# Ledger of designs, part 266: peptides against a protein of PDB entry 3JWR

Target 1, 323 residues: chain A of PDB entry 3JWR
Amino acid sequence: TRELQSLAAAVVPSAQTLKITDFSFSDFELSDLETALCTIRMFTDLNLVQNFQMKHEVLCRWILSVKKNYRKNVAYHNWRHAFNTAQCMFAALKAGKIQNKLTDLEILALLIAALSHDLDHRGVNNSYIQRSEHPLAQLYCHSIMEHHHFDQCLMILNSPGNQILSGLSIEEYKTTLKIIKQAILATDLALYIKRRGEFFELIRKNQFNLEDPHQKELFLAMLMTACDLSAITKPWPIQQRIAELVATEFFDQGDRERKELNIEPTDLMNREKKNKIPSMQVGFIDAICLQLYEALTHVSEDCFPLLDGCRKNRQKWQALAEQ
Target 2, 298 residues: chain A of PDB entry 3JWR as posed
Amino acid sequence: TRELQSLAAAVVPSAQTLKITDFSFSDFELSDLETALCTIRMFTDLNLVQNFQMKHEVLCRWILSVKKNYRKNVAYHNWRHAFNTAQCMFAALKAGKIQNKLTDLEILALLIAALSHDLDHRGVNNSYIQRSEHPLAQLYCHSIMEHHHFDQCLMILNSPGNQILSGLSIEEYKTTLKIIKQAILATDLALYIKRRGEFFELIRKNQFNLEDPHQKELFLAMLMTACDLSAITKPWPIQQRIAELVATEFWEQGDQVGFIDFVCTQLYEALTHVSEDCFPLLDGCRKNRQKWQALAEQ

## One batch from the design tools (peptide; made by RFdiffusion4, then SolubleMPNN)

Design b2_p20_8_s4 (from b2_p20_8, 10 letters changed)
Fold by OpenDDE base, seed 2:
Structure b2_p20_8_s4 (fold): chain B 323 residues (1-323), chain A 20 residues (1-20)
Amino acid sequence: as target 1 above (323 residues)
Amino acid sequence: SEDLEELEELLAKAAAAAAA
């Protein structure tokens, strides 16, 4: 395609120029081409292209394929969300210095997972999928959408001309896919809630050890969630804009719940409860986000900007809630 | 799922506490 030709021929700017190492990064001003260039830079600077002998054209095609398999009519869970998740992962690995704690296969898997974790998202949560008796709900009992996202990821990875993992041994390939699957499934917040207590307790007791395979898996899950939710850490103007996108998608679901399921939506999904967004954001930060970024900062102090951003945004939302 | 219900309950509780 013309898009592939343009991407493959383009000079890829440095990470510094693209600012993709910054936790404060925003994609708002970036074109689709620039987001793809950023993605190439992430793979390159993490040494993934070199270490796994990725062909440039194949990587370009894969990136464009991933982007194409996000829906354009979904307000938040689209390519830009996946891209921002991956950028946060990159920043956490580089600026947050987590790269030194992980293997190359883990890094490869995390980056692929971050970009792929919401593939073909429909703008509705697992509860809606289940209640609407969607065909996907018949295939999977738990983490319905996350299983679908992984299936889509696997489909793309195995598609002709998109096989960025062709340079891996069979064992490396299997390992990578396992980690990708676990990472994508970990983005189900229900699983996060279930598992986070173990992680926080290990941190609290100073017993956290990344050399333990179980704890490594747990950490990768927590890191994925931290990147997935990283919008909450962004500078306030960025946070506000993203919150509006999230609200739009949630309200769209709520509207569908009324129309298709004949139910009253929860406040989070209820367009009529827009005035509760600030207080709900405070609640979300307190219930889900703060402890995670605190724990992550304990693993790597260089991740502090994420925690700091989250705290600052809590203050901003609280101020709005009090008005 | 039970995990989803727990999440929803937690979010609701947190939101209520923040609004109080």
Scores: peptide ipSAE 0.023, ipTM 0.647, DockQ to the pose 0.808
Fold by OpenDDE base, seed 4:
Structure b2_p20_8_s4 (fold): chain B 323 residues (1-323), chain A 20 residues (1-20)
Amino acid sequence: as target 1 above (323 residues)
Amino acid sequence: SEDLEELEELLAKAAAAAAA
């Protein structure tokens, strides 16, 4: 395609030029092509292209395929969300120095997972899918959408001309897919809530050990969540804009819940409760985000900008809640 | 899913606490 030709022929700017190492990164001013170029740079600078012998054209095609399989009519859970998740992962790996704690296969898996974790998202959560009795709800009992996202990821990885993992051995391939699946599934916040206590307790007791396979898996899950939620850490103007996108999508779901399911939506998804957004954001930060970024910062102090950003945004939301 | 219900309840409680 013309798009592929353009991407494959383009000079990929440095990570410095693209600012993709910054935790404060924003994609708002980037074209789709530029987001793809950023993605290439992430793979390159993490040595994934070299170490796993990725063909440039194949990588380009894969990126474009992933982007194409996000829906444009979804306000928040679209390509830009996936791209921002991956960028946060890249920043955490590089600037946050988590790269030094992980294997190349884990890094490969995390980056693929970050880009793929919301593939074909429909702008509704698992609860809606379940209550609407969607066909996907018959295939999966838990983490319905996350299983679907992984299925889409696998489909793309196996598509002709998109096989960025062709340079891996059979064992490396199996390991990578396992980690990708676990990482995508970990983005189900329900699973995060279920598992985070173990992680926090290990940190609190100074018993956290990445050499333990179970703890490694747990850490990768927490890292995925931290990147998935990283909008809450962004500079306030960026945070506000993203929060508006999230609210738009949630309210769209709430409207559909009223119309299609004849149910009253929760306050989070209730358009009539817009005035509660600031207080809900404070609650979300306190209940979900702060402890996670505190724990992540404990694992790697260079991830502090995420925690600091989260704290700053809490203050901003609290100020709005008091108005 | 029990996990989803727990999450929703947690978020609701957190939001209520933040609004108080």
Scores: peptide ipSAE 0.023, ipTM 0.647, DockQ to the pose 0.831
Fold by OpenDDE base, seed 3:
Structure b2_p20_8_s4 (fold): chain B 323 residues (1-323), chain A 20 residues (1-20)
Amino acid sequence: as target 1 above (323 residues)
Amino acid sequence: SEDLEELEELLAKAAAAAAA
């Protein structure tokens, strides 16, 4: 395609120029092409292209395929969300110095997973899928959409001309796919809630050890969540804008719940409860976000900007809630 | 999903606490 030709022929700017190492990064001003260039830079600077002998054209095609398989009519869970998740992963690996704690295969898997973790997202949560009796709800009992996202990821990875993993050995390929699957499934926030206690306890007791395979897997899951939720850490103007996108999508679901399922939506998804957004954001930060970024910062102090951003946004949301 | 219900309950509780 013309798009592929343009991307493949383009000079990829440095990570410094693209500012993709910054935790404060915003994609608002970037074109789709520029997001793809950023993605190439992430793979390159993490040494993934060299170490796994990725063909440039294949990588470009894969990126465009991933982007294409996000829906444009979904307010938040679209390509830009996936891209921002991957950028946060990149920043955490580089600026946060987590790269030094992981294997190349783990890094490869995390980056692919971050970009792929919400493929074909429909703008509705697992509860809606279940209640609507969608065919996917018959295939999977838990983490319905995350299983679907992984299936989409696997489909793309195996599509002709998109096989960015063709340079891996069979064992490396199997390991990578396993980690990708685990990472995508870990983005189910319900699973995060279930597992986070173990992680926090290990940190609290100073027993956290990345040399332990189970703890490594747990850490990768927590890191995925930290990147997936990273909008909450962004500078306030960026946070507000993203929060509006999230609210829009949630309200769209709530509207569908009323119309299609004849149910009253929860406050989170109720357009009529828009005035509760600030207090709900404070609650979300306290219940979900703060401890995660505290723990992550404990693993790597260079991740502090994520925690700091989260704290600052809590203050901003609290101030709005008091009005 | 039990896990999802638990999450929703937690979020609701947190939101209520933040509003107080």
Scores: peptide ipSAE 0.023, ipTM 0.650, DockQ to the pose 0.812
Fold by OpenDDE base, seed 1:
Structure b2_p20_8_s4 (fold): chain B 323 residues (1-323), chain A 20 residues (1-20)
Amino acid sequence: as target 1 above (323 residues)
Amino acid sequence: SEDLEELEELLAKAAAAAAA
């Protein structure tokens, strides 16, 4: 395609030029081509292209395929969200110095998972899918959409001309897929709530050990969530804009809940309760975000900008809630 | 499903606490 030709022939700017190592990164001013270039740079600077013998054209095609399999009519859970999740992962690995704590296969899996974790997202949560009796709800009982996202990820990885994992041994391939699946499934906040207590307790007791395979898996799950929620850590103008996108998508779901399911939406998804957004954001930060970024900072102090950003945004949302 | 409901309850409680 013309898009593939343009991407494959383009000079990829440095990570410094693209600012993709910054926790404060914003994609608002980037074209789709530039987001793809950033993605190439992430793979390159993490040594994934070299270590796993990725062909440049195949990587370009894969990136474009992933981008194509996000819906444009979804306000928040689109390519830009996936891209920002991956960028946060990259920043956490590089600037946050987590790269040195992980294997190359884990890094490969996390980056693929971050880009793929919301593939074909429909702008509705698992509860809606279940209540609407969608066919996907018959296939999966828990983490319905996350299983679907993984299925989409696997489909793309196995598609002709998109096989970025073709340079892996069979054992490396199996390991990578396992980690990708676990990482994508970990983005279900329900699973985060279920598992986070174990992680926080290990940190609190100073018993956290990445050499333990179970604890490694747990950490990767927490890291995925930290990147998935990283909008909450961004500079305030960026945070506000992303919060508007999230609200738009949630309100769209609420509108569909009224129309299609004949139910009153929750406050979070109720367009008429827009004035509650600031207080809900404070609640979300306190209940979900702060402790995660605190724990992540304990694993790597260089991740502090995420925690600091989260704290600053809590203050901003609290100020709005008091008006 | 149970985990999702728990999350929703947690978020609701947190939002209520923040609004108080």
Scores: peptide ipSAE 0.023, ipTM 0.653, DockQ to the pose 0.804

## One batch from the design tools (peptide; made by RFdiffusion4, then SolubleMPNN)

Design b2_p21_3_s1 (from b2_p21_3, 10 letters changed)
Fold by OpenDDE base, seed 5:
Structure b2_p21_3_s1 (fold): chain B 323 residues (1-323), chain A 21 residues (1-21)
Amino acid sequence: as target 1 above (323 residues)
Amino acid sequence: FDYVAFEKELLEKIKELQEQA
């Protein structure tokens, strides 16, 4: 395609030029092509292209395929969300110095997972899928959409001309897929809530050890969630704009809940209760976000900008809630 | 896993935190 030709022939700017190492990064001003260029740079600067012998054209095709398999009619859970998740992962690995704590396969898996974690998202949560008795709800008992996202990821990775993992041994491939699956599934907030207590306790007791395979897996899950939720850490103007996108998508779900399921939506998804967004954001930060970024910062102090951003945005939302 | 129940629980927790603030 012309798009592939353009991408493959383009000069890829440095990470510095693209500012993709910054935790304050925004994609708002970037074209789709530029987001793809950023993605190439992430793979290159993490040494994934060299270490796993990726062909440039194949990588370009894969990126475009991933992007294509996000829906454009979904307000928040689209390519830009996945891209921002991956950028946060890149920043956490580089600027946050987490790269030094992980293997190349883990880094490869995390980057692929970040880009792929919401593939074919439909703008509705697992609760809606379950309540609507969607066919996917019959296939999977829990983490319905995350299983679907992984299935889509696997489909793309195995599609002709998209096989960025062809340079891996069979064992490396299996390991990578396992980590990708675990990472994508970890983005289910229900699983985060279930598992986070163990992580926080290990941190609190100074018993956290990445050399332990179970704790490594736990950390990768927490890191994925931290990147997935990283919009809450962005500079206030960016955070506010993203919150509007999230609200739009949630309200669209609420509207569908009324129309299709004949139920009153929860406050979070109720368009009529938009005035409660600031207070709900404060509650969300306190209940879900703060402890995670505190713990992550404890693992690597260079991740502090995420925690600081989260705290600052809490203050901003609180101020709005008091009006 | 009951996702509907989970959502309700999450919202209740958020409300609780709001009341404490």
Scores: peptide ipSAE 0.024, ipTM 0.523, DockQ to the pose 0.764
Fold by OpenDDE base, seed 2:
Structure b2_p21_3_s1 (fold): chain B 323 residues (1-323), chain A 21 residues (1-21)
Amino acid sequence: as target 1 above (323 residues)
Amino acid sequence: FDYVAFEKELLEKIKELQEQA
């Protein structure tokens, strides 16, 4: 395609020029082409292209395929969300120095997972899919959408001309796919809530050890969630804009719940309760986000900007809630 | 895993935290 030719022939700017190592990064001013260029730079600077012998054209095609398999009519869970998740992962790996704690296969898997974790998202949560008796709800009992996202990821990775993992051995390939699956499934907040207590307790007791395979898996899951929720850490103007996109998608779901399912939506999904967004954001930060970024900062102090951003945004939302 | 129950629990937890703030 013309798009592929343009991307493959383009000079990829440095990470410094693209500012993709910054935790304060915003994609608002970037074109789709520029987001693809940023993604190439992430793979290159993490040494993934070199270490796993990726062909440039294949990587370009894969990136475009991933982007194409996000829906444009979804307000938040689209390519830009996946891209921002991956950028946060890149920043955490580089600026946050998490790269030094992980293997190349783990880094490869996390980056692919971050970009792929919401593939073909429909703008509705697992509860809606289940209650609407969607065919996907018959295939999977738990983490319905996350299983679907992984299936889409696997489909793309095995599509002709998109096989960025062709340079891996069979064992490396199996390991990578396992980590990708676990990472994508970990983005289900229900699983995060279920598992986070173990992670926090290990840190609290100073017993956290990345050499333990179980603890490594747990950490990768927590890191994925931290990147997935990273919008809450962004500078206030960026956070506000993203919060509006999230609210739009949630309200669209609530409207569908009322119309299609004859159910009164929860406050979070209820357009009529827009005035409660600030207080709900404070509650979300306190219940879900703060402890995660605190724990991540204990693992790597260079991730502090995520925690600091989260704290600052809590203060901003609290001020709005008091008005 | 009951997702509806989970959402309810999460919302209740958020409310509790708001009442304590």
Scores: peptide ipSAE 0.017, ipTM 0.483, DockQ to the pose 0.714
Fold by OpenDDE base, seed 3:
Structure b2_p21_3_s1 (fold): chain B 323 residues (1-323), chain A 21 residues (1-21)
Amino acid sequence: as target 1 above (323 residues)
Amino acid sequence: FDYVAFEKELLEKIKELQEQA
């Protein structure tokens, strides 16, 4: 395609020029092409292209394939969300110095997972899928959409001309897919809630050890969540705008819940409760976000900007809640 | 896994935290 030709022929700017190492990064001003260029740079600077012998054209095609398999009519869970998740992962790996703690296969898997973790998202959560008795709910009883996202990821990875993992050995390929699956599944917030206690306890007791395979897996899951939720850490103008996108999508779900399921939506999904957004954001930060970024910062102090951003946004939301 | 129950629980927890603030 012309898009592929343009991307493949383009000069890829440095990570410094693209600012993709910054935790404060915003994609709002970027074109789709520029987001793809950023993604190429992430793979390149993490040495994934070199180490796993990726062909440039194949990588470009894969990126574009991933992008096209996100829906444009979804307010938040679209390509830009996936891209921002991946950018946060990149920043955490580079600026946060987590790269030094992980294997190349783990890094490869995490980046692919970040970009792929919400593929074909329909703008509704697992609860809606379950309650609507969607066909996907018949296939999977747990983490319904995350299983679907992984299925989509696997489909793309195995599509002709998109096989960015073709340079891997069979064992490396299997390992990578395992980690990708685990990472995508870990983005189910229900699983995060279930597992985070173990992570926090290990940190609290100063017993956290990445050399332990179980703890490594746990950390990768927590890192995925930290990147997935990273909008909450962004500078206030960015955070506020993203929160509006999230609210839009949630309200759209709530509207569908009323219309299609004949139920009153929860406050989070209820357009009529828009005035509660600031207080809900404070609660979300306290209940879900703060401890995660605190723990992550304990693993790597260079991840502090995520925690600091989260704290600052809590203050901003609290101020709005008091008005 | 009851996703509806989880969502409700999460929202309730958020509400509780808001009330404590």
Scores: peptide ipSAE 0.023, ipTM 0.511, DockQ to the pose 0.783
Fold by OpenDDE base, seed 4:
Structure b2_p21_3_s1 (fold): chain B 323 residues (1-323), chain A 21 residues (1-21)
Amino acid sequence: as target 1 above (323 residues)
Amino acid sequence: FDYVAFEKELLEKIKELQEQA
């Protein structure tokens, strides 16, 4: 395609030029082509292209395929969300110095997972999918969309001309896929809530050890969630704009819940409760985000900008909630 | 506190997972 030719022939700017190592990164001013270039740079600077012998054209095709399999009519859970998740992962690995704590296969898996974790997202949550009796709800009992996202990821990875993992041994391939699956499934917030207590307790007791395979897996899950939710850590102007996108998508679901399911939506998804967004954001930060970024910062102090950003945004939202 | 409703939904999902296990 013309798009592939353009991407494959383009000079990829440095990570410094693209600012993709910054936790404060924003994609708002970037074209789709530029987001693809950023993605190439992430793979390159993490040494994934070299270490796993990726062909440039194949990587370009894969990136474009992933991007294509996100829906444009979804306000938040689109390619830009996936891209921002991957960028946060890249920043956490580089600036946050988590790269030194992980294997190359884990890094490869996390980056692929971050880009792929919401593939074909429809702008509705698992509860909606279940209640609407969608065909996907017949395939999976829990984490319906996350299983679907992984299935889409696997499909793309095995598609002709998209096989960025072709340079891996059979064992490396199996390991990578296992980690990708676990990472994508970990983005189900229900699973995060279920597992985070173990992680926080290990941190609190100073018993956290990345040399333990179970704790490593747990950490990768927490890191995925931290990147998935990283919008809450962004500078206030960026945070506000992203919060509007999230609200738009949630309100769209709420509207559909009223129309299609004949139910009153929760306040979070109720357009009529727009004035409660600030207080809900404070609640979200307190219940879900703060402890995660505190724990992540404990594992790697260089991740402090994420925690600091989250705290600053909490203050801003609280101030709005008091008006 | 409006976020309580969202948290409740998450807890219900966890419960469902536990019942299916």
Scores: peptide ipSAE 0.017, ipTM 0.499, DockQ to the pose 0.056

